Peptides against a protein of PDB entry 2YKT. Designs and how they scored, part 126

Target 1, 231 residues: chain A of PDB entry 2YKT
Amino acid sequence: SRSEEMHRLTENVYKTIMEQFNPSLRNFIAMGKNYEKALAGVTYAAKGYFDALVKMGELASESQGSKELGDVLFQMAEVHRQIQNQLEEMLKSFHNELLTQLEQKVELDSRYLSAALKKYQTEQRSKGDALDKCQAELKKLRKKSQGSKNPQKYSDKELQYIDAISNKQGELENYVSDGYKTALTEERRRFCFLVEKQCAVAKNSAAYHSKGKELLAQKLPLWQQACADPS

## One batch from the design tools (peptide; made by RFdiffusion4, then SolubleMPNN)

Design b2_p15_7_s1 (from b2_p15_7, 8 letters changed)
Fold by OpenDDE base, seed 5:
Structure b2_p15_7_s1 (fold): chain B 231 residues (1-231), chain A 15 residues (1-15)
Amino acid sequence: as target 1 above (231 residues)
Amino acid sequence: SEIKKLTKEYESLYS
């Protein structure tokens, strides 16, 4: 029946969230933590490289013929420091606004969805059983009427069962239909949350890239000319 | 009900 098909679809949505979406989201969080760790590693390695560059700048500053190049090397290191500070801010946001929040939600969600599905199944079954009972009683009444010398005696009761069956069938169909819409809304809400949190990551990433681009664009022409103008 | 409690907890994570 249409109701049975829609019931199966509803259960499949809940199962897909619980068995596919939530495990995939846990994996996404794990990959995010790995990415964060790698970026922290890059920051540490970069610090060592630019600290070494500062040392080269110190040597240039002590020279008689290359003093101005010392200032250039120091500026390069300082711009890098500012870019790294922006990266650290991005990483902090990435951890606190995305990973932690997703982790909290995915942990709670398994229990929530299990309870929601169970509630839906219980109510769906209750309505289905009530419908089946009325149908069975109507069938029994019709058999009794066919064997009776006065079938008209059962006419009013038959009509009452027909009306009750029609009403219960409509209620079941509406309940299952609403259940399916609710399940799809639950699924969409989870994807929307992921998209919204990823948008925050994208904004923070854009800020990092913009700051780096701005600082480098401002200084790079000066640095490129430093060797052409021997003081 | 357990669902009502879980719903409140879940919604609190979206605020």
Scores: peptide ipSAE 0.071, ipTM 0.758, DockQ to the pose 0.103
Fold by OpenDDE base, seed 1:
Structure b2_p15_7_s1 (fold): chain B 231 residues (1-231), chain A 15 residues (1-15)
Amino acid sequence: as target 1 above (231 residues)
Amino acid sequence: SEIKKLTKEYESLYS
């Protein structure tokens, strides 16, 4: 029936979220934590590299003929420091605004969806059972009427059951239809939350890349000229 | 009652 089909569709949406979406989201969060750790590792390794570059700048500053190149090497290290500071800000946002929030949501969601599905199933079954009971009583009444010498005595009761069946059928159809819309809205809300948090990450990432591009574009022409213009 | 409690908690988390 129409109501049975709509009921199956509704249950399938909840099952897809609980059995496919939520496990995949937990894996996504785990991969995000690994990515965060790797980026933190890059920051640490870069510090060692540019600290070593500063040592080369110190040697140039102590030289007789390459003193000005010491300042260039120090500027290179300083620009890197500023870029890395921007990366650290991006990583803080990545952790606090994406990973933590998704983790809190997904852990609570399993319990929420289980309760929501159970509530829907209980009410759907209750309405279905009430409809089935009325249909069974009407069928029983009609059998009695066919075997009776006075069928007219059952006429009013037959009309009452017909009206009750019509009303209960309509109520069940509306309930499962609304249930399906609610389930689809729940699914969409979860995807939208993920998209919105990824947009925040993208904005912070863009700021990091823009800062790096700006600083390097400003200084690189000066650094490239340094060897051609000895003091 | 359980679903109402869980709904309130869920909606309070960074919606």
Scores: peptide ipSAE 0.059, ipTM 0.756, DockQ to the pose 0.127
Fold by OpenDDE base, seed 3:
Structure b2_p15_7_s1 (fold): chain B 231 residues (1-231), chain A 15 residues (1-15)
Amino acid sequence: as target 1 above (231 residues)
Amino acid sequence: SEIKKLTKEYESLYS
């Protein structure tokens, strides 16, 4: 029946979230943590490299003929420091505003969806059973009427059951339809949350890239001329 | 009810 098909579709939405979306989201979180760790590793390795560059700048500053190049090397290291600070801010937001929130949500969601599905199934079954009961009673009444010498005495009762069946059928169909819409809304909400949080990540990432571009664009012409313009 | 509690907790994460 149409109601049975819609019921199966509703259950399948909940199952898809629990069995496909949530496991995939857990994997997404894990991959995010790996990415964060790798970027932290890059930051650490870069610090060592630019600390060594500072040492070269110190040597230049101690020289008699290359002092100005010492300042250039220090500026290069300082620009790197500022870029790394921006990266750390991005990573902090990535961790706190995306990964942590998604992790909390996915753990809670298993219990929530299980309870929501169970509630829907219980009420759907209750309405279905009530409908089946009325249909069974009407069938019994019709059998009695066919075997009776006075079938007319059952006519009013038959009309009452027909009306009850119609009402219960409509109620069941509406309930299942609303259940399906609710399930689809639950699915959409999860994707929307992911998109919104990822937009925040994208914004922070854009700020990191913009700051790096700005700082390097400002200083690079100066650095490129340093050797051509001896003091 | 359990579902009401879980709903409240769940919705709080989307705010």
Scores: peptide ipSAE 0.084, ipTM 0.767, DockQ to the pose 0.105; fails the geometry check
Fold by OpenDDE base, seed 4:
Structure b2_p15_7_s1 (fold): chain B 231 residues (1-231), chain A 15 residues (1-15)
Amino acid sequence: as target 1 above (231 residues)
Amino acid sequence: SEIKKLTKEYESLYS
């Protein structure tokens, strides 16, 4: 029946969220944590490299003929520091605004969805059983009427059952339809949350890239001329 | 507007 088909679709939506979406989201979080760790590793390694560059700048500053190149090397290290600060802010957002929040939700979601599905199933079954009962009673009544010498005795009751069946069928169909819409909304809100949080991370990432581009574009021409313009 | 409403609802559910 139409209601049975819609019921199956509804259950399948919940099943897809619980068995496909949520496990995939857990994996996404795990991959995100790995990515975060790698980026932190890059930051640490870069710090060592540019700290060593600062040391080269110090030596240049102590020289008799290369003092101005010391300033250039210090500027290079400073630009790196500023770029890394932007990266650190991006990583904080990545951790706090994406990974942590997704992790918190996915851990609670299994319980919520199970309860929601069970509630739907219980009510759907209740309405279905009530409909089936009325249909069964009508069938019994019709059998009695067919064997009776006075079928008119049962006519009013038959009409009552017909009306009840019609009403219960409509209620069941509406309930299942609403259930399906609700299930689809549950799915959509999860994707929407992911998209919204990823957008926030993307904005911070864009700021990191923009700052790096700006700083390097400003300074690189000066650095390229440093050896050509001895003091 | 709908996406914002859905997002808020989802956030409130797990708060």
Scores: peptide ipSAE 0.032, ipTM 0.650, DockQ to the pose 0.706

Design b2_p15_7_s2 (from b2_p15_7, 6 letters changed)
Fold by OpenDDE base, seed 2:
Structure b2_p15_7_s2 (fold): chain B 231 residues (1-231), chain A 15 residues (1-15)
Amino acid sequence: as target 1 above (231 residues)
Amino acid sequence: SEIKELTEEYESLFE
């Protein structure tokens, strides 16, 4: 029946979220944490590299003939520092605005969805059972009427059961239909949340890349010519 | 009910 089919569809939506979406989201979070860790590692390694560059700049500054190159090397290190600061801000956002929030949701969602599905199933079954009962009673009544010397005695009651069955059928169909819409909405809201949080990360990432590009574009020409005119 | 409590908690995460 239509109601049975829609019921199966509804259950499948919940099942898909619980068995496919949520595990995939957990994996996504895990991969995000790995990515964050790797970037943190890059940050640390880069600091060491540019600290060493500063040391080279100090030596240049102490030299008699290469003093101006010391400033260049310091500028290179400073630009790196600024870029790195922007990266760290991006990483904080990545952690706090995406990973943490997704993790909080996914941890709770299993229980939530299980309860939601159970509630739906319980009510669906209750309505179904009530319908079945009315149908069974009508069938019994019809059998009695067929065996009776006065079938007209049962006519009003038969009509009542027919009406009750119709109403219960309609109610069940509506309930299942609404349930399906609700389930689809639950699925959509999870994807939307992911998209929205990823957008925030993307904005911060864009800021990082923009800042780096701007700083390097500004300074690189100066650095490239530094050796042309010794002081 | 359990579902009500879970719903409230879950919805709070969207705020």
Scores: peptide ipSAE 0.160, ipTM 0.789, DockQ to the pose 0.103
Fold by OpenDDE base, seed 3:
Structure b2_p15_7_s2 (fold): chain B 231 residues (1-231), chain A 15 residues (1-15)
Amino acid sequence: as target 1 above (231 residues)
Amino acid sequence: SEIKELTEEYESLFE
């Protein structure tokens, strides 16, 4: 029946969130943590590299013929410092605005969805059982009427059961329809939340890239000319 | 109800 099909669809939505979406989201979070760790490692390693570059700049500044190149090397290290500051801000956002929030939500979601599904199933079953009972009573009444010497005695009761069945069927159909819409809304809100949080991270990532591009565009022509200039 | 409490907890996480 339509109501039975809609009921199965509703249960399948909850099942898909619980068994497909949430496990996939947990994996996404885990991969994000690995990515964060790797980027933190890059930041630390880069610091060592550019600290060594500063040392080379110091040596140039102490030289007789390469003093101006010392300033260039210091500028290169300073640009790196500023770029790394932007990267650290991006990583903080990545952790706090995406990973932590997703992890907290997914941790509670299993219990929430289980309770929501159980509530829906309980009410759906209650309405279904009431309908089945009414249908069974009508069938019994019709059998009694067929065996009776006065079938007209049961006519009014038969009409009452028919009306009750119609009303209960309509109520069940409406309930499962609303349940399906609710389930789809629950699924959509989870995807929307992921998209919104990813957008926030993307904005911070864009700021990191823009800052790096700006700083390098400003300085690189000067650095490229440094060796062509006489001492 | 249990679902109401869970809903409130779920929604309050980031308010």
Scores: peptide ipSAE 0.152, ipTM 0.785, DockQ to the pose 0.127
Fold by OpenDDE base, seed 5:
Structure b2_p15_7_s2 (fold): chain B 231 residues (1-231), chain A 15 residues (1-15)
Amino acid sequence: as target 1 above (231 residues)
Amino acid sequence: SEIKELTEEYESLFE
């Protein structure tokens, strides 16, 4: 029946969230933590490289003929420091606004969805059983009427059961339909939350890239000219 | 009920 099909679809939505979405989200969080760790590692390695560059700048500053190149090398290191600071801000946001919040939600979501599904199933079954009972009673009444010498005495009661069945069937269909819409809404809100948190990450990432681009665009022409003019 | 408590806790995370 239509109600049975929609019931199966509703259960499948909850099942998909619990068995596909949530495990995938946990993996996403884990991959995010790995990415964060790798970026921290890059930061550390980059610091060593640019500290060594500063040392080269010091040597240039001490030289007789390359003093101005010392300033260039120091500026390169300083721009790196500023870019690194922006990266650290991005990583902080990535951790606090995305990973932590997703982890908090996914941790309790299994229990929430299990309880929600169970509540839906219990009420769906209750309504279904009540409908089945009325249908069974009508069937019994019709059998009695067919065997009776006075079938007209059962007509009013038959009409009452028909009306009750119609009402209960409508209630069941509406309940299952609403249940399906609710389940789809639950799925959508989880994807929306992920998208919204990724938007925050994207904003901070854009700030990092913009700052780097601006600083390098400002200084790079100066640095490129430094060797052409030894004055 | 358990569902009510879990709902309140879960919804608080969307605020």
Scores: peptide ipSAE 0.161, ipTM 0.791, DockQ to the pose 0.100
Fold by OpenDDE base, seed 1:
Structure b2_p15_7_s2 (fold): chain B 231 residues (1-231), chain A 15 residues (1-15)
Amino acid sequence: as target 1 above (231 residues)
Amino acid sequence: SEIKELTEEYESLFE
């Protein structure tokens, strides 16, 4: 029946969230943590590299003919420091605004969805059973009427069951239809939350890249001329 | 009652 098919669709939405979406989201969070760790590792390794560059700048500053190049090397290291500070800010946002929030939601969601599905199933079954009971009673009544010498005795009761069946059928169909819409909304809100959090990450990432581009664009022409114009 | 409590907790995470 129409209501039975809609019921199956509703249950399948909840099943898909619990068995496909949530496990995939847990994996996504795990991969995000790995990515965060790798970026932190890059930051640490870069510090060592540019600290070594500062040492080269110190040697230039101590030289007789390359003193001004020492300042250039120091500026290169300083620009890197500023870029890395921006990266660290982005990483903090990535951790606090994306990973932590997703982890909290996915952990709670298993219990929430199980309870929501159970509530829907219980009410759907209750309405279905009530409908089946009325249909069964009408069938019994019609059998009695057919074998009776006075069929008119059962006419009013037959009409009452017909009306009750019609009303219960409509109620069941509406409940299942609303249940399906609710389930789809639950699925959509989870995807929307993920998209919104990724948008925040993208904005922070854009700020990091913009800052780096601006700093390097400002200084690079000066650095490129340093060897051509000795002092 | 359980679903109501879980709903309140779950919705608080969307704020």
Scores: peptide ipSAE 0.152, ipTM 0.785, DockQ to the pose 0.102

Design b2_p15_7_s3 (from b2_p15_7, 6 letters changed)
Fold by OpenDDE base, seed 3:
Structure b2_p15_7_s3 (fold): chain B 231 residues (1-231), chain A 15 residues (1-15)
Amino acid sequence: as target 1 above (231 residues)
Amino acid sequence: SEIKELTKEYEELYK
């Protein structure tokens, strides 16, 4: 029947969220943590590299003929420091605004969806059973009427059952239909939440890249001419 | 009661 098919579709939506979406989201969070760790590692390794560059700058500053190049090397290290500071801010946001919130959400969601599905199934079954019972009673009444010398005795009761069946059928169909809409809405909300959080990450990433580009674009021409200019 | 509590917690995470 139409109601049975729609019921199946509703259950499949919940099943897809619980068995496909949520596990995939957990994996996404895990990959995010790995990415964060790798970026932290890059930051640490870069610090060592540019600290060594500062040491080269110190040597230049101590030289007789290369003092100005010392300043250039220090500026290179300073620009890197500023870029790394921006990266650290991005990483904090990535952790606190995306990963932590997604982790909390996915943990809670398993329990929530299980309860929601169970509630839906219980009510759907209850309405279905009530309908089946009413249909069975009508069938019994019709059998009794068929064998009776006075079928008109049962006519009013038959009409009552027919009306009840019609009402219960409509109620069941509406409930299942609403259930399906609710399930689809729940699915969409989860994807929307992910998209919105990822947009925040993208915005922060854009700011990081922009700041780095600006700083380097400002200084690079100066650095490129440093060896050509006599002191 | 369980679903009500879970719903409340769930909705708070969307804010």
Scores: peptide ipSAE 0.037, ipTM 0.728, DockQ to the pose 0.105
Fold by OpenDDE base, seed 5:
Structure b2_p15_7_s3 (fold): chain B 231 residues (1-231), chain A 15 residues (1-15)
Amino acid sequence: as target 1 above (231 residues)
Amino acid sequence: SEIKELTKEYEELYK
């Protein structure tokens, strides 16, 4: 029946979220943590490299003929520091605004969805059973009426059952329909949340890249000229 | 009852 088909679809949505989406999301979080760790590693390694560059700048500053190049090397290191600070801010946001929130959500979500599905199933079954019972009673009544010398005696009761069946059928259909819409909404909400959080990360990443581009664009021409025009 | 409580927690997290 239509209601049975829609019921199956509803259950499948919940099952897909619990059995496919949530596990995949947990994996996504894990991969995100790995990515964060790798970027932290890059940050640390870069610090060492540019600290060494500062040392070269110190040597230049102590030289008789290359003193101005010392300032250039210091500027290079400073620009890196500023870029790195932007990266660190991005990483903090990545951790706090994406990973942590997703982790909290996915942990709670399995319990929530299980309970929601169970509630839906219980109510759906209850309505279905009530309908079936009413249909069975009507069938019994009709059999009794057919064997009776006075079938008219049962006419009013038959009409009552017919009406009850119609009402219960409608209620069941509506309930299942609403259930399906709710399930789809739950699924969409989860994807939307992921998209929105990822957009926030993307914005922060864009800010990092923009800052880096700006700083380098400002200084690079000066650095390139430093050797050609000794002061 | 459990669903109601979980729903509240869930909605709070989505704010």
Scores: peptide ipSAE 0.036, ipTM 0.716, DockQ to the pose 0.081
Fold by OpenDDE base, seed 1:
Structure b2_p15_7_s3 (fold): chain B 231 residues (1-231), chain A 15 residues (1-15)
Amino acid sequence: as target 1 above (231 residues)
Amino acid sequence: SEIKELTKEYEELYK
């Protein structure tokens, strides 16, 4: 029947979220944590590299013929420091606004969805059983009427069961239909939340890249001419 | 009662 098919579809949506989406999201969070750790490692390694560059700048500043190049090397290291500060801000946002929030949500979601599915199943079954009971009683009544010498005695009761069946059928169909819409909405909300959090990450990432581009574009022409203009 | 409690907590996380 239509209601039975829609019921199966509804249960499948909940099962897909619980068995496919949520495990995949947990993996996504784990991969995000790994990515964060790697980027933190890059920041640390870069500090060592540019600290060494500062040392080269100090040597140039102490030289007789390359003193002005010391300032250039110091500027290169300083620009890197500013870029790294922007990266650290981005990483903080990545952790606090994406990973932590997703982790909290996915942990709660298992319990929530289990309870929601159970509630739907219980009510759907209750309505279905009530309908089946009315249908069974009507069938019994019709058999009794067929064997009776006065079938008209049962006509009013037959009409009452027919009306009750019609009403219960409509109620069941509406409940299952609403249940399916609710399930699809639950699924969509989860994907939308992920998209919105990724948009925030993308915005912060864009700010990081823009800052780096701006700083380097400003200084690079000056650095490029430094060797051609000895003092 | 359990679903109501979980729903409240769940909705707060979407804010």
Scores: peptide ipSAE 0.037, ipTM 0.718, DockQ to the pose 0.104
Fold by OpenDDE base, seed 4:
Structure b2_p15_7_s3 (fold): chain B 231 residues (1-231), chain A 15 residues (1-15)
Amino acid sequence: as target 1 above (231 residues)
Amino acid sequence: SEIKELTKEYEELYK
């Protein structure tokens, strides 16, 4: 029936969230943590490299003929420091605004969805059973009427059951339809949350990239000219 | 067919 099909669709939405979305989200969080760790590793390694660059700058500054190149090397290291600081801020946001919040939600969500599905199923079954009961009673009444010498005796009661069945059928269909809408809303809410949190991360990432681009664009011409200038 | 139409309607509500 139409209501049965809609019911199956509704259940499938909940099942998809619980069995596909949530596990995938957990994996996403895990991959995010791995990514964060790798970026932290990059930051650490970069620090060592640019600290060594500073040392080269110090040596240049101590020379008689390359003093100005010392300043260039220091500037290169300083620009990198500023870029890395921005990266660290982005990583903090990545952790706090995305990973932590997603992790908190996914841990609670399984229980919530299970309860929501169970509630829906219970009420759906209750309405279905009530409908089935009325249909069964009508069938019994019609059997009695067919075997009776006075079928008119049952006519009013038959009409009452027909009306009741119609009403209960409509109620069931409406309930299942609303249930489906609710389930889809639950699914969308979860995707929207992910998108919104990822947008926040993207904004911070954009700031990181913008700062890096700006700093390098400003300094690179100066650095490129340094060796051509008289000592 | 009817279910498909209902699904479409719900999807439109979420735009």
Scores: peptide ipSAE 0.031, ipTM 0.532, DockQ to the pose 0.048

